# Peptides against a protein of PDB entry 4HTP: the designs that were tried, part 53

Target 1, 231 residues: chain A of PDB entry 4HTP
Amino acid sequence: SQTVASHVPFADLCSTLERIQKSKGRAEKIRHFREFLDSWRKFHDALHKNHKDVTDSFYPAMRLILPQLERERMAYGIKETMLAKLYIELLNLPRDGKDALKLLNYRTPTGTHGDAGDFAMIAYFVLKPRCLQKGSLTIQQVNDLLDSIASNNSAKRKDLIKKSLLQLITQSSALEQKWLIRMIIKDLKLGVSQQTIFSVFHNDAAELHNVTTDLEKVCRQLHDPSVGLSD

## One batch from the design tools (peptide; aimed at target 1 F36 W40)

Design b2_p25_4_s3 (made by RFdiffusion4, then SolubleMPNN; from b2_p25_4, 10 letters changed)
Fold by OpenDDE base, seed 4:
Structure b2_p25_4_s3 (fold): chain B 231 residues (1-231), chain A 25 residues (1-25)
Amino acid sequence: as target 1 above (231 residues)
Amino acid sequence: SEEEKEEEELRKRFEELIEEALKKN
């Protein structure tokens, strides 16, 4: 069956996240998230207008926004050092070059941007002049690839992990990759709390998550903001 | 602003998706 996530570009989620991150005030951050969520829900209603009891929900996006709450897919087994090496290889960066060293030594202040310790941001600047301006992946496709990575990590299939990573990288803009990296390492740096995200999503979301620890269940059961847990 | 333009473009894309979905249903 068709899902909202199969239609929404990953780039659009990333753009929303970028706006949230850049916003200084809590209210502005919330606004950007709310607008994306509302648009998602409206599209859901349109897409599933003639279909009742669908399992589709905001979960595909929510699990990327709150990756630390992911319980369905196992660990990726990917760290910054692995990504650094992969990018050096993929981009054919000189190993002793400035960009390669920035990626490998991302914790050491080497640049003017003050991005020390933020691998995703460092990667962004390296990727920006080298990658596609616009990605081609949907949110569903990103999740499928991430599922593949997790599954192959569990199976200790490093070659297949690399394959899936390459698919993600080659079909993503620099900005999308910045956010993808943050999703993989499970630190989005949005400047809003988990509780805030839940509160915006649904008034009962935090409570249901506290009881179930199931993010998909939260997204499905509380898909409609007007329908509470007691309903 | 550039940010406002990007926000508007995002809104438009969702509107297009919604319109397409409604036409198919």
Scores: peptide ipSAE 0.501, ipTM 0.910, DockQ to the pose 0.958
OpenDDE base, seeds 1, 2, 3, 5: peptide ipSAE 0.497, 0.496, 0.491, 0.496; ipTM 0.909, 0.909, 0.908, 0.909

Design b2_p25_4_s4 (made by RFdiffusion4, then SolubleMPNN; from b2_p25_4, 12 letters changed)
Fold by OpenDDE base, seed 1:
Structure b2_p25_4_s4 (fold): chain B 231 residues (1-231), chain A 25 residues (1-25)
Amino acid sequence: as target 1 above (231 residues)
Amino acid sequence: MEEEKELEELRKKFEEKIEQALAEN
């Protein structure tokens, strides 16, 4: 069955997240998220117009926006140091070079941007002149690759983890990789609370999540913003 | 045909957002 996630470019989600992060006010942050969500719901309604009983929902996007609430996918086993080494290898960076040292020493305050401790931002600046301008992955494809990473981590298949990471990296822009890193590390730094994200999604979302701790159930049961839990 | 056209228009809007974001960064 077709899903909304199989049609939405990962780049669209990343661009939305970037707008949210750059917005100074809470109201602007909420607006950008709402616009993405409304576009998703509209696409869902069009895609499933003739199918009343579908399980498709906002879950594929929500689990990337709130990665700390992920319960279906097991741990990735990926840290910043692993990603640093991978990028040095992939980009053929001199080990003693400026860019390699930035990635490895990401916690040390270096340069003018104040990005110390944010590996994703450091990676972005290293990647920007070296990678694709536009990625080719859908949200579904990103989730499939992340599922593969988690599964292979559980199975201790390091080579297959690397393979899936390479597929993600080689098909993504610098901006997309910035957000992908943050999704893997489970820290998006959006400047909005979990409660705010839930409240924009549905008025009953926080309550249902508190009871079930199941993000997929929240997205599926509360897909329609006009239909509450008591209805 | 109408549903396919609507989906195509919606997909185009996603692409336009991406292009705008690329121009801003």
Scores: peptide ipSAE 0.300, ipTM 0.827, DockQ to the pose 0.046
OpenDDE base, seeds 2, 3, 4, 5: peptide ipSAE 0.044, 0.200, 0.217, 0.034; ipTM 0.657, 0.745, 0.749, 0.611

Design b2_p25_5 (made by RFdiffusion4)
Pose (drawn by RFdiffusion4):
Structure b2_p25_5 (pose): chain A 221 residues (1-106, 117-231), chain P 25 residues (1-25)
Amino acid sequence: SQTVASHVPFADLCSTLERIQKSKGRAEKIRHFREFLDSWRKFHDALHKNHKDVTDSFYPAMRLILPQLERERMAYGIKETMLAKLYIELLNLPRDGKDALKLLNYGDFAMIAYFVLKPRCLQKGSLTIQQVNDLLDSIASNNSAKRKDLIKKSLLQLITQSSALEQKWLIRMIIKDLKLGVSQQTIFSVFHNDAAELHNVTTDLEKVCRQLHDPSVGLSD
Amino acid sequence: MSFAQYLEESRTEHEENPIDASVYS
């Protein structure tokens, strides 16, 4: 019943992605990712130490790191133009004000929002990776159910409980373009030698994470 | 131990023994 994702602050995923994006070289981008992946695996063993048929995996984090491969969630129905309106309303931004104009007159949207949010209020987030995933699930379902009001509420929960950095990265997860500077093939190859292959056949991110959870155990086994 | 503790240990392990990043695609 328990999950690694329920114990990991979304902030730690975000700080990892930030350092990845900030790194100039490939080797350094891989290093930052590998450290998070390795810690996830160590904590997985400690958490599920004496457990039986464990289905937990790196999937809750991987689906955020490779969001373009997201299949289980339907479309979010979220445009950058509406996030601008949501922030203007939420932050009580005067429309003639400098911050409101930056959002309205839209180095992607996530960065503009980052610069707007950074000097404001909350500096430390509270959500775990699991809670972020649960809320993204509600947003995708409510888009399918044509409930734009419930989408606003769920997105408000995600935004107001998160730091500027987390919000920058959450926006990018929703738009599905992280701009990390490291390819999908590279990310899969760091996770597992066989991961790129398994994804080609299955197009199934959760299956890849779960089946190839152990890096020393290949597809042949 | 907390996940954060594992994360700091993993960072120290990588600082002391760098990975060969060239082996990846």

Design b2_p25_5_s1 (made by RFdiffusion4, then SolubleMPNN; from b2_p25_5, 9 letters changed)
Fold by OpenDDE base, seed 4:
Structure b2_p25_5_s1 (fold): chain B 231 residues (1-231), chain A 25 residues (1-25)
Amino acid sequence: as target 1 above (231 residues)
Amino acid sequence: MSFREFLEETRKEYEENPPDTSVYA
């Protein structure tokens, strides 16, 4: 069965997240999230016009927006140092070069951008002049690859982890990779709270999540913003 | 209609008529 996530470019989620991050006020941040969410719901209605009882929901996107609440997939086993080494290898960066050192020493204040401690931003600037401008992955494909990474981490299959990571990297723009890194590390730095995200999604979302701790259930049961828990 | 088209239309709509965000927590 077709899902909304299989039709949504990962780039569109990343551009939304970028807009949220760059927005100064709460209102603007919420607006950008609503733009994406409402677009998702509209697309869902169009895609499933003849199938009202589908299990498809916002879950594929929500689990990337709130990666701290991910419970379905196990730990990735990926840290910044691993990613740094991978990028150095993939980009054939000189190990003693400026860019390699930036990635490896991401916590040390280096450079003019003040991005110390934010590996994703450091990676972005290294990647920007070196990678494709447009990615090709959908949200579903990203989730599939992340599922693969988690599964293979559990199975201690390092080679397969690397393979999936390479697929993510080689098919993503620098901007998409910045956000992908933040999703893996589980810190998006959006400047909006979990409560706000839930509130925008559905009035009962926070309550249902507090009871169930099941993000998929929250997204599925509260897919329609006009239908409450008691309905 | 592609998702991108929905997103672009929604963005345009909300630029012209921003939603009331005061109702959210």
Scores: peptide ipSAE 0.747, ipTM 0.973, DockQ to the pose 0.907
OpenDDE base, seeds 1, 2, 3, 5: peptide ipSAE 0.746, 0.753, 0.747, 0.747; ipTM 0.973, 0.974, 0.973, 0.973; seed 2 fails the geometry check

Design b2_p25_5_s2 (made by RFdiffusion4, then SolubleMPNN; from b2_p25_5, 9 letters changed)
Fold by OpenDDE base, seed 3:
Structure b2_p25_5_s2 (fold): chain B 231 residues (1-231), chain A 25 residues (1-25)
Amino acid sequence: as target 1 above (231 residues)
Amino acid sequence: MSFQEFLEQSRKELEENPIDTSKYA
């Protein structure tokens, strides 16, 4: 069955996240999230106009926005050091070169940008002149690839992990990769709390999540903002 | 209609009808 996630470019999510991150005030951050959420719900309604009983929900996006709450897929087994080495290899960066050293020593301040300790930002600047301007992945495809990584990590299939990572990287812009890295590391640095995200999604979302710890259930049951848990 | 078109529409709607963000946690 068709899902909203199969139609939503990953780039659109990343652009939204970027806008949220760059926004100074809570209100502005919320607005950008709401724009994306409203669009998702409207698209859902249009896509499923003739189908009332669908399991499709905001879950594919929510699990990327709140990756620390992911419980369906297992651990990726990916850390910053692994990604650094991968990028050095993939981009054929000189090992003693500035960019390779930036990736490997991302915790050490090397410049005035204050990006020390944020691997995703360091990676972004390295990738920006080297990557495509626009990615081609949908949210569904990103989740499928992340599922593959987690599954293969559990199975200790390193070659298949690398394959999926390569697919993610080669089909993503520098900006998309920045956010993808943060999703994998499970730290988006949005400047908005989990509680706020839930609150914007649905008034009962935080409560339902606290009880169930099931993000998919939260997204499915509270898909309609006008329908509460007691309804 | 593409998702981008929905995004544009939603942006416009929220610009024209700002939400009270104080109601959110």
Scores: peptide ipSAE 0.667, ipTM 0.961, DockQ to the pose 0.943
OpenDDE base, seeds 1, 2, 4, 5: peptide ipSAE 0.027, 0.664, 0.014, 0.608; ipTM 0.634, 0.961, 0.418, 0.948; seeds 1, 4 fail the geometry check

Design b2_p25_5_s3 (made by RFdiffusion4, then SolubleMPNN; from b2_p25_5, 10 letters changed)
Fold by OpenDDE base, seed 5:
Structure b2_p25_5_s3 (fold): chain B 231 residues (1-231), chain A 25 residues (1-25)
Amino acid sequence: as target 1 above (231 residues)
Amino acid sequence: MSFQEFLEQSREELEKNPPDTSVYK
């Protein structure tokens, strides 16, 4: 059956996350999240108009927004150093060049940007002049590729991990890759708390997650914001 | 409608009628 995630561009999620990060006030951050969430729910209703008993939910997006709470997908086995080396190879960066060194020494960058310790931001500036303007991946495709990475990490298939990473990278803009990196490293730096994200999603979401620790169950059971946990 | 169109509509609606964010924890 069809899923909302198979129709939502990964770029749209990344643009939303970017707006949230850039917003200074809590209220503005919440508004941008609500824009995406409301759109998702409305799209769900339209997509599943004639199919009421579906398991489709916000879970594909939620697990990318709160990656530190991911429990279904196993560890990626990917760290900043691995990504740095991959980008140097993929982009054919001179090893002694400034951009290669920025990626490798991301904790103490020599650039003008105050992005020390934020690998994703450093990668963004390296990627911006080198990659495509608009990505082509859906949220479903991103999750499928991330699943592949985790599975192949467990199987110790480094070549297949690289293959999936290349698919992610070559089909993503610099902005999308910035957020993808943060999802893999599990640190989005949105400036809004987990509690707030759950609260905006559903009044009972935090409570249900505290009991189940299962994001998919939270998203499925509390899909309708008007239907409570006790209903 | 595309998802982007829903996103644009939701943005316009929330700009016109901003949510009371004080209700969220």
Scores: peptide ipSAE 0.656, ipTM 0.961, DockQ to the pose 0.939
OpenDDE base, seeds 1, 2, 3, 4: peptide ipSAE 0.103, 0.616, 0.654, 0.643; ipTM 0.595, 0.953, 0.960, 0.959

Design b2_p25_5_s4 (made by RFdiffusion4, then SolubleMPNN; from b2_p25_5, 11 letters changed)
Fold by OpenDDE base, seed 4:
Structure b2_p25_5_s4 (fold): chain B 231 residues (1-231), chain A 25 residues (1-25)
Amino acid sequence: as target 1 above (231 residues)
Amino acid sequence: MTFQEFLEEARKEYEENPPDTSIYA
């Protein structure tokens, strides 16, 4: 069946996340999230105008925005050190070069940006002059690739993990990769709480999640912001 | 309409008329 996620560029989610992160106040952060969420709901209504009771929901995006709450897919088995090595290989960076050392020693202050400990930001600056300006992946494709990584990690198929990672990397801009890394590491650093995200999504979202711990169920049951749990 | 068009419209709308965010937790 058609899904909203199959039509939403991953770049659009990343640009939204970037706007949220750069925003100074809670109100502005919420505004940027609402822009994306409302767009998603409007697109959903347009896409499914002739179909009631579709299972499609905000879940594909929500699980990327709140990756700490992911329960459907298994662990990726990916750490910063693995990504560093992969980037060094993929970008053919000299191992003793400045950029390779930045990636490997991401926890040590090596630059003027003060991004020590934030691997995604370190990676971003290394990738920015080397990557394409616009990625080609949809949210659905990103989730499919992440599912593949998790599945192959469980099956100990390292070669297939690498294949999926390479597909993600080669089809993503530097900005998209920054956010992808943060999704994999499960730390978006948005500066807005989980409670706020749920509250903006639906008034009953936090409650339903507390009971079910099922992010997909939350997104499906509370898809309509005007329909509550008691309705 | 593409999703991008919806997003651009939403961004424009909320820039001109920001939503009341005080209602959220």
Scores: peptide ipSAE 0.710, ipTM 0.969, DockQ to the pose 0.887
OpenDDE base, seeds 1, 2, 3, 5: peptide ipSAE 0.618, 0.708, 0.709, 0.686; ipTM 0.942, 0.968, 0.968, 0.965; seed 1 fails the geometry check

Design b2_p25_6 (made by RFdiffusion4)
Pose (drawn by RFdiffusion4):
Structure b2_p25_6 (pose): chain A 221 residues (1-106, 117-231), chain P 25 residues (1-25)
Amino acid sequence: SQTVASHVPFADLCSTLERIQKSKGRAEKIRHFREFLDSWRKFHDALHKNHKDVTDSFYPAMRLILPQLERERMAYGIKETMLAKLYIELLNLPRDGKDALKLLNYGDFAMIAYFVLKPRCLQKGSLTIQQVNDLLDSIASNNSAKRKDLIKKSLLQLITQSSALEQKWLIRMIIKDLKLGVSQQTIFSVFHNDAAELHNVTTDLEKVCRQLHDPSVGLSD
Amino acid sequence: SEEEHSHFNELWSELWEEALERLAE
């Protein structure tokens, strides 16, 4: 019943992605990612120490790291133009104001929102990776159910409980373009030697994370 | 259940601190 994702602050995933994006070289981008992945694996063993048929995996984090491969969630129905309106309303931004104009006259949208949010209010987030995933699920379902009001509420929960950095990365997760500077093939190869292959045949991110959870146990076994 | 959950949150914090120390090197 328990998950690694319920114990990991979304902020730690975001700080990892930030350092990855900031790194110039491939080796350094891989190093930042590998450290988070390795800690996740160590914590998985400690958490599920004496457990039986464990289905928990790196999937809750991997689906955010490779969001373009997201298949379980339907489309979010979220445009950068409506996030601008959501922030102007939420932050009580005067439309003649400098910050409102930056959002309206839209180095992607996530960065503009980052610069707007950074000097403001909350500096430390509170959500776990699991809670972020649960809320993204509500947003995708409410898009399918054509409930734009429930989408606004769910997105408001995500935004107001998160730091500027988390919001920058959450926006990128929703748009599905992280701009990390490291390829999907590279990310899969760091996770598991066989991961790129398993994803080619299955197109199933959760299956890959679960089946190839152990790096020393290959597809052949 | 609450005490166990807090234990595992602390364990994560320790592991993560160790990972940040390695990254600083």

Design b2_p25_6_s1 (made by RFdiffusion4, then SolubleMPNN; from b2_p25_6, 15 letters changed)
Fold by OpenDDE base, seed 5:
Structure b2_p25_6_s1 (fold): chain B 231 residues (1-231), chain A 25 residues (1-25)
Amino acid sequence: as target 1 above (231 residues)
Amino acid sequence: MKELEEQYRKLWEELMRESEERLEE
């Protein structure tokens, strides 16, 4: 069956996350998230106009926005050092060069930007002059590739992990890769709490998640913002 | 499907435009 996630560009989610991160006030952060959510819901209604009782929900996006709550997908087994080595290889960076050293020594402040300890930001600046301006991946495709990585990590298939990572990287802009890295390491640095994200999604979302710890159930049962848990 | 994708794109562009206008105020 067709899903909203199979049509929504990953770039649109990343643009939303970037806007949320750059916003200083809670109200502005909430506004950007709400705009993305409303766009998703409107598209859902249009896509499923002739189909009742679909299982499609906001879950494919929500699990990327709140990656620390992921319970369906197993661990990726990916650390910053592995990504650094992969980027050095993929971009053919000199090992003793400035950019390679920035990626490998991401914890040490080497530059004026104050991005020490944030590997995703360091990677962004290295990637920006070298990557495609526009990515081609949908949210569904990103989730499929992440599922592949987790499955192959469990199976100890390192070559297949590398293949999926290369597909993600080569089909993504520098901005999309920044956010993808943060999703993999499970730290988005949005400056908005989990409680706030749930409250914007649905008034009962935090309560249902506290009981079930199942993000998919939360997204499916509370898909309609006007229908509560007691309804 | 192409029509639905176009509708989504128009909606997204409208939302982005409105957001930019609010940032300039």
Scores: peptide ipSAE 0.278, ipTM 0.787, DockQ to the pose 0.308
OpenDDE base, seeds 1, 2, 3, 4: peptide ipSAE 0.265, 0.262, 0.267, 0.265; ipTM 0.780, 0.779, 0.782, 0.780; seed 4 fails the geometry check

Design b2_p25_6_s2 (made by RFdiffusion4, then SolubleMPNN; from b2_p25_6, 14 letters changed)
Fold by OpenDDE base, seed 2:
Structure b2_p25_6_s2 (fold): chain B 231 residues (1-231), chain A 25 residues (1-25)
Amino acid sequence: as target 1 above (231 residues)
Amino acid sequence: AEAEEQRYRQLWAELMAEAEAKLAE
C-alpha cells in the first residue's frame, strides 16, 4: 500500500526537528512544525488523489515526534551504554581514546558544549566527522527497523537487534542518528510541550488523545484539520 | 515504477523547498 511515510526522507524530519530545537521562541518552533505538517498533508492529497477513505495518516511521523506516547511497539530494551559500546565497535574507536570515553562517560562533563547527560549530542559530535552527510532512509523504513528492534527485544534476539541497529546507523547521517537516539530513548528535547504539538496538528487532538490514549486513532480521525471530533 | 518514484521524490522535494522559502520570509 502507498503511504506518505514511504516517500518522506527521514533526513527531512530530522532537519525539521533540528530547526525546532534551535528555534528560541514557541512561535518559531510552531512555524517549523506546521510547515512540515502542511507539506505532509499536501503530499498525502497528491498521493491519494484517486483514493478516498485511506487509512494513511501522519501517525508514522507523529509516533517519532512524540515517542513517549508510543503504545504499539514494545520496549526497545536499548540504553545509552549499549549504544556507546556499539558505536565504539562500529567506528573502531580506541577504547581508551577521547571519543570512546566521551560516549561511555556521557554523564560527566568533558567538553565545552555543556551537553553532559545528553548522549545524543555527544554521539552527534563523535559521528559528524565519521559518517554520511545525508542518510537514505524513509520514515517508513525507520519505523520498520524500530518495529524489528522492539519485536526482537521481546523475543530476546540480541543478534537481530544489533543487525537492525547497524542498518539504522550505517544509513544515517550524524544529525539523523542524533534524533534517532532521542526517539529510542524517548526524549527529543524540542522545547515544546505535547499539548503544543497536538494543538498545531488539530484543535481536538489533545482531547481525543486524553480519552483514547491512541496516537494512531488521533492521527487518523483528525487527519483533516477542518473536520472536528463532533462532525 | 521508477518513473513514478522519481515523480514522488521530486514532488516532496518541491514541497520542502516551498516550505523553506516560506520560512525564510
Scores: peptide ipSAE 0.692, ipTM 0.948, DockQ to the pose 0.786
OpenDDE base, seeds 1, 3, 4, 5: peptide ipSAE 0.691, 0.689, 0.691, 0.689; ipTM 0.948, 0.947, 0.948, 0.947

Design b2_p25_6_s3 (made by RFdiffusion4, then SolubleMPNN; from b2_p25_6, 13 letters changed)
Fold by OpenDDE base, seed 3:
Structure b2_p25_6_s3 (fold): chain B 231 residues (1-231), chain A 25 residues (1-25)
Amino acid sequence: as target 1 above (231 residues)
Amino acid sequence: DKEEQERYRKLWAELMAEAKERLAK
């Protein structure tokens, strides 16, 4: 079935997240999130204008924005060291070269950017001169690939995990990969709380999530910001 | 189909642009 996520570029989510991260104040961060959210809801209305009972919701995006709350897919089994090795291989980086060492020793301060300990930022700078300027993946495609990774991790299919990771990487810009990495390791560093995200999404979202711990249910039941839990 | 997909991609882009403009401070 048609979903909003099948039409929304992953790049646009990443750009939104980047704006949120760079914003200093809570209000500005909220504004950027609202821009994306409102667009999503309007698109949903347009896409489903002739269908009243759809299961489509903001969930595909929300689960990437709040990856710590993911309950549907199992663990990825991916750590920074694995990604470092993968990038070294994929980009054919010299093993003793500066960029390879940056990725492997991402916790050690080596530069002036102050990015020590943030693997995604280290990766970004390595990838920026080497990757596509614009990615081609939709949010749905990203989630499908992440589902594949989790499923194959559970099945201990390392080869298929690598295949899905390569597909993600080769179809993503450096910026998109930065955020993808953060989604996988479940640390977006947005500077805005989970509660704030929920409050912007819907007034009753935090309450419903506290009771159900079901992010999809929250997104589906509270899709319309004007319709509350008691309605 | 490809034509429909392109139409929806354009619609999304327009909605995002409009939202940015509307909410800009």
Scores: peptide ipSAE 0.684, ipTM 0.952, DockQ to the pose 0.758
OpenDDE base, seeds 1, 2, 4, 5: peptide ipSAE 0.679, 0.683, 0.681, 0.682; ipTM 0.950, 0.952, 0.951, 0.952

Design b2_p25_6_s4 (made by RFdiffusion4, then SolubleMPNN; from b2_p25_6, 17 letters changed)
Fold by OpenDDE base, seed 5:
Structure b2_p25_6_s4 (fold): chain B 231 residues (1-231), chain A 25 residues (1-25)
Amino acid sequence: as target 1 above (231 residues)
Amino acid sequence: DAARQEALRAEWARLMAEAEERLAA
């Protein structure tokens, strides 16, 4: 069966996240998230117009927005150093060059933008002049590739992990990769709390998550903002 | 159904465009 995530470009999620991050006030951050969520729900209704009982929900997006709450897929086994080495190889960066050293020594304040310690931002500026302007992946495809990475990490298949990472990288813009890195490292730096995200999604979301710790269940049971836990 | 898939892609694009318009207002 088709899902909303199979139709939503990953780029659109990333642009939303970028807008949230750049917004200064809580209210403005909420507004950007709400508009994306509302669009998702409207599209869900259109996609499933003739189907009453579907399991499709906001979960594919929510698990990328709140990656710290991921419980379905196992650990990726990926750290910044691995990504740095991969990018150096993929981009054919001179190992003693400025960009390679920036990636490897991302904790050192060598950047002009004050991005020390934020690998995703360091990577973004290295990638910006070298990558596609627009990616081609859907949210579903991104999740499928991330599932593959986690599964292969468990199976200790480093070659297949690299393959999936390369697919993600080569089909993504610099901006998309910035956010993808943050999703993998599980630190989005949005400037809004988990509680805020849940409150915007559904009034009962935080409560249900506190009890179940099941993000998919939260998204599925509380898909309709007008239907509460007690209904 | 290729026609349906295209319509769905267009629908999402429309929804996002409308969202952007609201955000800009």
Scores: peptide ipSAE 0.689, ipTM 0.952, DockQ to the pose 0.880
OpenDDE base, seeds 1, 2, 3, 4: peptide ipSAE 0.684, 0.685, 0.684, 0.675; ipTM 0.951, 0.951, 0.950, 0.948

Design b2_p25_7 (made by RFdiffusion4)
Pose (drawn by RFdiffusion4):
Structure b2_p25_7 (pose): chain A 221 residues (1-106, 117-231), chain P 25 residues (1-25)
Amino acid sequence: SQTVASHVPFADLCSTLERIQKSKGRAEKIRHFREFLDSWRKFHDALHKNHKDVTDSFYPAMRLILPQLERERMAYGIKETMLAKLYIELLNLPRDGKDALKLLNYGDFAMIAYFVLKPRCLQKGSLTIQQVNDLLDSIASNNSAKRKDLIKKSLLQLITQSSALEQKWLIRMIIKDLKLGVSQQTIFSVFHNDAAELHNVTTDLEKVCRQLHDPSVGLSD
Amino acid sequence: SEEDELEEEEEKEHWEELITEAEEE
């Protein structure tokens, strides 16, 4: 019943992605990712130490790191133009004000929002990776259910309980373009030698994370 | 940068604490 994702601050995923994006070289981008992946695996063993048929995996984090491969969630129905309106309303931004104009006259949208949010209020987030995933699930379902009000509410919960950095990365997760500077093939190859292959056949991110959870155990076994 | 190194140290220590608490259980 328990999951690694319930114990990991979304902030730690975000700080990892930030350092990855910031790194100039491939080797450094891989290092930052590998450290988070390796810690996740060590904590998985400690958490599920004496457990039976464990289905937990790196999937809750991997689906955020490779969001373009997201298949389980339907479309979010979220445009950068409506996030601008949501922030103007939420932050009580005067429309003639400098910050409101930056959002309205839209180095992607996530960065503009980052610069707007950085000097403001909350500096430390509170959400775990699991809670972020649960809320993204509500947003995707409410888009399918044509409930734009419940989408606003869920997105408000995500935004107001998160730091500027977490919001920058959450926006990129929703738009599905992280701009990390490291390819999907590279990310799969760091996770597991066989991961790129398994994803080609299955097109199933959760299956790949679960089946190839152990790096020393291959597809042949 | 120095700030990044500090963040890496804090994250490593946080992971070690989580693992230790899970093993004590």

